# Ledger of designs, part 35: peptides against a protein of PDB entry 3QIS

Target 1, 334 residues: chain A of PDB entry 3QIS
Amino acid sequence: PSLELSRREFVFENVKFRQLQKEKFQISNNGQVPCHFSFIPKLNDSQYCKPWLRAEPFEGYLEPNETVDISLDVYVSKDSVTILNSGEDKIEDILVLHLDRGKDYFLTISGNYLPSCFGTSLEALCRMKRPIREVPVTKLIDLEEDSFLEKEKSLLQMVPLDEGASERPLQVPKEIWLLVDHLFKYACHQEDLFQTPGMQEELQQIIDCLDTSIPETIPGSNHSVAEALLIFLEALPEPVICYELYQRCLDSAYDPRICRQVISQLPRCHRNVFRYLMAFLRELLKFSEYNSVNANMIATLFTSLLLRPPPNLMARQTPSDRQRAIQFLLGFLL

## One batch from the design tools (peptide; made by RFdiffusion4, then SolubleMPNN)

Design b1_p10_3_s1 (from b1_p10_3, 5 letters changed)
Fold by OpenDDE base, seed 3:
Structure b1_p10_3_s1 (fold): chain B 334 residues (1-334), chain A 10 residues (1-10)
Amino acid sequence: as target 1 above (334 residues)
Amino acid sequence: SFLEAYRPEL
């Protein structure tokens, strides 16, 4: 069996978080026998492609002289955004199109990723006074390394850093501040806030706006700005409540004093973001007659974002654990 | 508001 491929090199320029890109090519059976094709893992890989890449179809049969279109889809989700932002991964891959009882065909995937404030650590973002697209990649790496070291020192209750020439970190990321300040100013009376979905085009505009600028006003509807805040919190590499404190939050869920003590043990940036969000959400609850927002809805929604189970416990989360997590958050909303 | 205490100095 043999195949002819219309293209073998694919370039995905300016790949962005949540922006689907597609490249298509044709495969043709120029042989005299039916053939089965499949994308196969390389040696020592578990998957035929990186998590941000997909082939559709990834397998199939071709009759003699049959041609099929294959789509190569590049999509950076919350699961790939952090490793692409750090430069740990890149928009580069090699696909192996295998022909049963035939040869392998190699496809080269290349391109560039544009960093996002979505999927960047709270610690790094607190050190970024400029939009992430203005920050050199080398400096992003340094900021993530420094952020990790500062988080560890903060958790160890080590001596306050000497007032050395390092710029004071922000209390909260500017991106969170911009989203929340917009919602506080313009969305407190918005009917069905956090219940109505945003527009996908507006969400992309909001993401691009936060990645490239410090706007006076966020573009899009209040629903899109609200959903952008949810997406931001979901995309965090570590949730606002660090994984190390997850179990202690559940254990303390019915003691408001212990809950506050647990939150006091968060790294400074995480603690500030948590307190800022809780203050905002308590303000929204004052307008419940207008925005249809209630404490149970907000606690249910934000618990999944702020108090995520660590990956090793995700499969074991009980309905009781979910209820404790909600109760923990309710103690800050009421 | 209490929210203004978190305003970033940019």
Scores: peptide ipSAE 0.526, ipTM 0.949, DockQ to the pose 0.905
Fold by OpenDDE base, seed 5:
Structure b1_p10_3_s1 (fold): chain B 334 residues (1-334), chain A 10 residues (1-10)
Amino acid sequence: as target 1 above (334 residues)
Amino acid sequence: SFLEAYRPEL
């Protein structure tokens, strides 16, 4: 069996978080026998491609002289954004198109990724006074390394030694401040806030705006700005409540004094973001007559974003654990 | 606003 491929090299320029790109090629059976094709893993890989890449179809049958179109889809989700932002991963892959009892065909995937404040750590963002697209990639690596060391010092309750001539970190990321300040100014009276979805085009404009500038006003509807805040919180590599404190939040969920003590043990940036968000959400709840927002809805929505189970416990989350997590957050909204 | 206490010094 043999295949002819219309193209073997694919370039994805200016790949961005949540922006789908597609490239297509044709495969043709130029043999005299039916062929089964499939994309197969390389040696030491569990999957035929990286998490941000997909082939459609990824397998199939071709009769003699049959032709099929294959789509190569590049999409950076929350699961790939962090490793691409740090430059640990890149828009580079090799696909192996296997023909049953035939030859392997190699496809080269290449391109460039544009870093986002979405999927960047709270600690790194607290050190960024400029938009992420203005920060050199080398400096992003240094900021992530410094962020890890500051988190570890905070967990160990090490008093920060002399604040030498290093620029003082922000209290909260400028991106979170911009989103929340916009919602506080313009969205407190917005009917169905956090219940109505935003527009995908407006979400992309908001992401691009926060990655490239420090705007006076965020573009798009109040619903799109609200959804952008949810996407930001979901894309964090570590949730606003650090994974190390997850179980203690569940255990304390019915004791408001212990809940406040657990939050006081968060790293400075995480603790500030949590208190800032809770202050905003309590203000939003005063306008419940206008915005249809209630404490149970907000607690249910934000609990999944702020108090995520550690990756090793995700498959074991019980309905009781979810109810305790909601009750923990309710104690800060009421 | 009490939210202004979190304003970034840029």
Scores: peptide ipSAE 0.515, ipTM 0.947, DockQ to the pose 0.889
Fold by OpenDDE base, seed 1:
Structure b1_p10_3_s1 (fold): chain B 334 residues (1-334), chain A 10 residues (1-10)
Amino acid sequence: as target 1 above (334 residues)
Amino acid sequence: SFLEAYRPEL
């Protein structure tokens, strides 16, 4: 069997978080026999491609002189955004198009990723006074390394860091402050806030706005700004309540005093973001007659974002654990 | 507001 490929090199320029890019190519059976093609894992890889890449179709049959279009889809989700922001991963891959009883055809994927404040750690963002697109990639790496070290120090030492002549970290990331301040000013009377989806185009504009600027106002509808806050919280590499405290939150869920003690043990940035969000959500609940927002809805929604089970426990989360997690958050909303 | 106490110094 033999294939002819219309293209073998693909360049995805300016790849962004949640922005789908597509490149297409044709494969033709220039042989005299039917052939089966498939994308196969290379070397010791478990998958034929990186998590941000997909081929469609990834397998199929071609009769002699048949041609099929293959789409290469690049999409950076929450699962790939953090490793791309740090430069640990890049928009580079090699696809192996295997032909049954035939040859392997190599496709080269390349491109560049544009960093996002979405999927960046709270600690790094608290040290970032400029938009992420203005920060050199080398400095992003340093900020993540420093953030990890400061998180560990804050967990091990109840000692206030005598923050010497270094620029004092922000109390909360500017990006989350901008989103919440906008919602507080303009969305408290918005009917069905956090219940109505935003517009995908407006969500992309909000992400691009926060990545590239410090706006006076967030663009888009209140629903899009609200959903952007949810996406931001979902994309965090470490949830607002650190994984290390997850079980203690569940165990304390019915004692509001113990719940407050657990939150006091969060890293400074995480603790500030948690308190800021809870303050905002309590203010939002005062407008429940206008926005249709109630404490149970908010607790249910935000619990999945703020109090995520550690990756090793995700598959084992019981309905009781979910109810405890909701009850933990309710103790800060009421 | 209590929220204003979290304003980033930029």
Scores: peptide ipSAE 0.512, ipTM 0.946, DockQ to the pose 0.934
Fold by OpenDDE base, seed 2:
Order: C-alpha cells, then sequence, then structure tokens
Structure b1_p10_3_s1 (fold): chain B 334 residues (1-334), chain A 10 residues (1-10)
C-alpha cells in the first residue's frame, strides 16, 4: 500500500486557551491495493498525539484512488493549559500515520502557544501586575517556581514572606478581581445569573481581554462574565481550597468554627481569593428576588470549583462527601 | 464596597 499526502508540515500559530484551530490535509491511495490507515503511538507514547491535538478521522480505509480529508484539531482545554503556560509542554508533536503492511508517514506539528491567566496558579497571578501576555516566558517560569516555594513555606508555617522581594504580591489576582468587580457592579440584578450560559464568542473575548489588558470594563453579557469566572476557577492548577485541606474541609463541614480555622491555614493568595469570592457571593444573595440566585444553588455550583477532591480521589467521591463539601461552603454564604 | 478592599494596587 502507498499514500500520497497533500501536506506533512503543520504550523499552528498563536494557539490560545479554549480556541479551536483546524488544519486539513488530504490522503490519497495512489497504490493498486486497498489500504487501512491509522495514527499510531510512537515507541514510548501511550497515545498517537498530545492531549491538545486530535486527528479526525484517526483511522480509516481507502480504496485505490480514494481520497479522504483529515482534520488536525488543536484545542487547549483546562487539562493542557497549565503545562503550556509554564512551557513544560509546547505546540510541537510528530504524528505517525501508519499503513497496514505499509510505510509510516511522519507529520510534523509545530506552532506557538500564547500564555493565559486561565490555568495559571493563584500565587503566580498575585505576582503579575501586568497582563500575562506582557510577561516574558522566562519570568513566568521564575514566578511559578517562586510561587511553589512560597506556597510550601506558607503551608509549613515557616518564615514570614521575605519582605525583601522587591514587589509586594497582590491580595488577589487582578483577573479574578476584574471579573468579580464587573459582576458586582452590573450583574447583581441579572435574572438567572450563573444559571444561563454565556456565549462562546464573548467567552473568547473575555479571556483575550484578561490575557492582554487591564480593562475598565469586561466585554460581553453578564452571563458570559459569570461563566468566565467559573471557567477561571475550574482551570486553576490548584483549586482555591488547596488539595491538602480537602479532607479537613469535609471533616469540619458542620462546625463553622473549625471551617474558618481550616480556611485560615490556606496560602495567603488562596485564602484571600476564597474570602473575596465568599464576600461577593453573600452580596449577590441579597439580590435573590432579582437574580433568582439562592445559597444552595451557589454552594452546589461553586463547591465543584473551589473544593475539588484531589485527582486520586475524584473517582471515589461519595454523595456524602459531596454533601459535606456543599455544607462547608454554605457555612460561608449564610 | 467591601470588595474594594481587595482592589489590586496596579
Amino acid sequence: as target 1 above (334 residues)
Amino acid sequence: SFLEAYRPEL
């Protein structure tokens, strides 16, 4: 069997979080025999491609002189955004298009990723006074390393924040402040807030706006701004309530005093974001007659975002654990 | 607003 490929080199320029890019190519059976094609893993890989890449179709059958279009889809989800922001991963891959009893055809994937404040740690974002797209990649790496060290020191209750770091960290990330301040100003009377989905185009505009600027106003509907806040919280590499405190939150869920003690043990940035969000959500609840928002709805929605089980426990979360997690948040909303 | 206490000094 033999194939002709219309293209073998693919460049994905300016790849962004949640923005789908597609490149298409054709494969043609220029042989005299039918062929089965498939994308196969390289020798040391479990998958034929990186998590942010997909081929469609990834396998198929071609008669002699048949042609099929293959789409290469690049999409950075919450699952790939953090490792791309840090530069641990890159928009580079090699796909192996295999023919049964035939040759391997290599496809080169390349490109560049544009960092996002989505999927960046709260600690790093608290050190970013400028939009993330203005921050040199080298400085992003340094900010993540410093943020890890400061988190570890904070958890160990060791040494005060070295006041010798020339720039005082923000109390909360500017991005989350901008989202919440917008919602507080314009969305408190918004009917069905956090219940109506945003528009995908507006979500992209909001993400790009936060990554590239410090806007006076967030673009889009109140629903899109509200959903952007949820996406931001979901994309955090470490949830607002750190994984190390997850079980203690569940164990304390019915003791408001212990709940407050657990929150006091969070790293400074995480603790500030938690308190800021709870303060906003309690304010939003005062407008329940207008926005149809109640404490149980909010607690249920935000529990999955703020109080995530550690990855190793996700598959084992009981209905009781979920109810305890909701009860933990309710103690801060009421 | 009490939320203004969290305003970033930019």
Scores: peptide ipSAE 0.504, ipTM 0.944, DockQ to the pose 0.889

Design b1_p10_3_s2 (from b1_p10_3, 6 letters changed)
Fold by OpenDDE base, seed 5:
Structure b1_p10_3_s2 (fold): chain B 334 residues (1-334), chain A 10 residues (1-10)
Amino acid sequence: as target 1 above (334 residues)
Amino acid sequence: SFLDAYRPVL
C-alpha cells in the first residue's frame, strides 16, 4: 500500500492559551489495494502527539483512489499552559502516520507560543511588575526557579535572609487584583454572577488584555470577567491552597481555629491570595438579594478551584472528602 | 476599600 500527502510541514504562529488553531491536509490512496492508516507513538512515547496537538481523524481506511481530509488541531489547555510558559515544552512535534504493511510518513509540526499569566505560578506573578509579554523568556525561567526556592524556604519556615536591593514581591498578582477589583466595583449587583457563562470572544480579550497590559478597566461583561477569574484559578500549576496542605484542610474542616492555622502555613503569596479572595467573596454575599449568590453555591464552586486534591489522590477523592473541602471553605465565607 | 490593602505597588 502507498499514500500521497498534500503537505508534510505545518507551522502554527502565535499560539495562545485557549485559542484553537487548525491546519488541514489531504491523504490519497494512490495504490491498488485498500489501506489502513493510523497515527502511532514514536519510540518511548505513550501518545502519537503532545497534549496540545490532535489529529482528526487519527485512523481510518482508504479504498483505491479515495482521499480524506485530516485536521491538525493545536489547543493549549490548562494541562499544557504551564510547561509552555516556562519554555520546558515548545510548539514542536513530529507525527508518524503509519500505513499497515506499508511505510511511515513523518509530519513536522512547528511554531511559536506566546506566554500567558494564566498557568503561571502565584510566586512568579508576585515578582512580575510588568505584563508577562513584556518579560524576556530568560527572566521568566529565573523568576520560576526563584519562586520554587522561595516556596520551599517558606514551607520549611526558613527566615528569608535580608534579600539585598531586590524589589519586594507584590502582595498578590496584579492580574488577580485587576480581576477582583473590577468585580468588586461593577459586579456586586450583577444578577446570576458566577452562574451565567461569559462570552468566548470576551474571555480571549480579557486574557490578551492581562497578558499585554495593565488596564484601568477590563473589557467585557461582568460574567466574562467572573469566568476569567475562575479560568485563572483553574489554570494555576499549584492551587491557591498548596497540595501539601490538602489533607490538613479536610481533617480540620469542622474546627474553625485549626482551619485558620492551616491557612497561616501557606506561602506568603498563596496566603495573601486566599485572604483577598475570601474578603471579596464575603463582600459579594452581602448583595445576595441582587446577585442571587449564596454561601453554599460559592463554597461549592470555589472549593474545586482553590482546594484541589493532589494529582496522586485525584482518582481516590470520595464524596465525603468533597463535602469536607466545601465545609472548610464555608468557615471563611460565613 | 478593605481590598485596597492588597493593591499592587507597581
Scores: peptide ipSAE 0.435, ipTM 0.928, DockQ to the pose 0.910
Fold by OpenDDE base, seed 2:
Structure b1_p10_3_s2 (fold): chain B 334 residues (1-334), chain A 10 residues (1-10)
Amino acid sequence: as target 1 above (334 residues)
Amino acid sequence: SFLDAYRPVL
């Protein structure tokens, strides 16, 4: 069996969070026998491609002189965004197109990723006074390392940060502040807020706006701005309530005093973001007659984002654990 | 607003 490939080198320029890119190529059976093709893992890999890449179709049959179009789809989800932001992963891969009883054909995938404030840690974002696209990648790495060290110090010792450094961290990420300030100003009377989905084009504009600028006004509908806040919280590598405190939140869910003590033990940035969001959501609930938003809906929605089970426990979350998590958050909304 | 207490000083 033999294949002809129209292209073997693919470049994905300016790959962004949640923006699908597609490159197509053709494979043709230039042999005299039917052939089966498949994308196969390399020797040390479990998958034929990285999590942000897919081939469609990834396998198939070709009759002699048959041609098929293959789409290479690049999509950075919440599951790939953090490792691409840090430069731990890159828009580089090698695909092995295997021909049964034939030759392997290598495809080179390359490109560049544009960092996002989505999928970046709260600690790193609190150190970023400029849009993430203005921050050199080397400085992003340093800010992530410094953020990790400060999280550890904040967990071990209530050492007051030395007030004298010209680089005092923000109380909350500017991106969260911009989203919430917009919603507070313009969306308090918005019917079905957090219940109606945003527009995908508007979500992309909001993400690009926050990554590249400090806008006076966020573009898009109130629904798109609200969904962008949810996407931001979902994409956080560490949830607003750190994984280390998850079980203690569940255990304290019916004691408002203990709940407040647990929150006081969060790293400064996480604690500030939590308090800021709770203050906003309590304000939003005053307009329930206009926006159809109630405490149970908000608690149910935001609990899954703010109080995520640690990855090792995610598959074991009981309905009781979910109810405790909701009850924990309700104690801050009421 | 009460949210202005969290305003980033840029």
Scores: peptide ipSAE 0.422, ipTM 0.925, DockQ to the pose 0.906
Fold by OpenDDE base, seed 1:
Structure b1_p10_3_s2 (fold): chain B 334 residues (1-334), chain A 10 residues (1-10)
Amino acid sequence: as target 1 above (334 residues)
Amino acid sequence: SFLDAYRPVL
């Protein structure tokens, strides 16, 4: 069996968070026998491609002289955004198109990724006074390394942040402040806030706006700005409530004093973001007659974003754990 | 507002 491929090299320029790109190629059976094709893992890989790449179809049969179009889809989700922002991963892959009883055909995937404030750590963003697209990639790496070290120092309670001549970190990321300040100014009376989805085009404009500028006003509807805040919180590599405190939040869920003590142990940036968000959400709840927002809805929605189970807890959150997690947030909303 | 206390000084 043999295949002919219309293309073997693919370049995905300016790949962005949540922006789908597609490249297509044709394969043809130029042999005299039916053949089965499949994308196969390379030696020591578990998957045929990186998490941000997909082939469709990834397998199939071709009769003699039959042709099929294959789509290569590049999509950076929350699951790959952090490693692409840091430059730990890149828009590069090699796909192996295997032909049963035939040859392997190699496809080269290349391109460039444009960093996003989405999927960047709160600590790095607190040190970032300029839009992420203005920050050199080398400096992004340094900011993430420094952010990790400062997180660990803060958790260990060992060293007061030496008020050395280094630029004082922001209290909260400018991106979170911009989103929340916009919602506070313009969305407090918005019917069905956080319940109505935003527009995908507006979400992309908001992301691009926050990545490239410090806007006076965020573009898009209040629903799109609200959803952008949810996407931002979901894409954080470390949730607003750090994984190390997850179980303690559940255990304290019915004691408001212990809950406040647990939050006081968060790293400075995480603690400030948590307090800022809770202050905003309490303000938003005063307008419940207009925005249809209630404490139970908000607690239920934000619990999954702010208080995620640690990745090492392979166990799905029990209904009891979910209820305790919701109760923990309710103690800050009421 | 209480929210203004978190305003980034850029």
Scores: peptide ipSAE 0.430, ipTM 0.927, DockQ to the pose 0.933
Fold by OpenDDE base, seed 3:
Structure b1_p10_3_s2 (fold): chain B 334 residues (1-334), chain A 10 residues (1-10)
Amino acid sequence: as target 1 above (334 residues)
Amino acid sequence: SFLDAYRPVL
């Protein structure tokens, strides 16, 4: 069996978070026998491609002289965004198109990723006074390393921040501040806020706006700005309530004094973001007559974003744990 | 507002 491929080299320029890119190629059976093709893992890989790449179809049969179109889809989700932002992963892969009882055909995937404030740590973002697209990748790495070291120092209750560091970190990321300040100014009276989905085009514009600029006003509808805040919180590499405190939040869920003590143990950036969001959401709840937002809806929605179970506990989350997590947040909304 | 206490100094 043999195949002819219309293309073997693919370049995905300017790959962005949540922006689908597609490249197509044709495979043709130029042999005299039917053939089965499949994309196969490389040696020591579990998958035929990286998490941000997909082939469609990834397998099939071709009759003699049959041609099939294959789509290579590049999509950076919340699951790939952090690793691409740090430069730990890149828009580079090699696909192995295997022909049963035939040859392997190698496809080269290349391109560039454009960093996003989505999927970047709260600590790193608190150090970024400029849009992430203005920050050199080398400086992003340094900011992430410094962020980790400061988080560890803060958890260890060690040395007070030396007042002499010329670059004081922001209290909260500018991106969160911009989203919340917009919602506070313009969306408190918005009917069905956090219940109506945003527009996908507007979400992309909001992401691009926050990655490239410091806008006076965020573009798009209040629903799109609200959903962008949810996407931002979901994409965080570590949730606003750090994984280390998850169980303590559940254990304290019915004691408001212990809940406040648990929150006081968060890293400074996480603690500030949590308090800022809770302050905003309590203000939003005053307008419940206009926005149809209630404390139980908000607690239910934000629990999955702010108080995520650690990966090792995800498979063990009980309905009781979910109710405790909701109750924990309710104690800050009421 | 109380939210202004969190305003980034850019």
Scores: peptide ipSAE 0.446, ipTM 0.933, DockQ to the pose 0.899

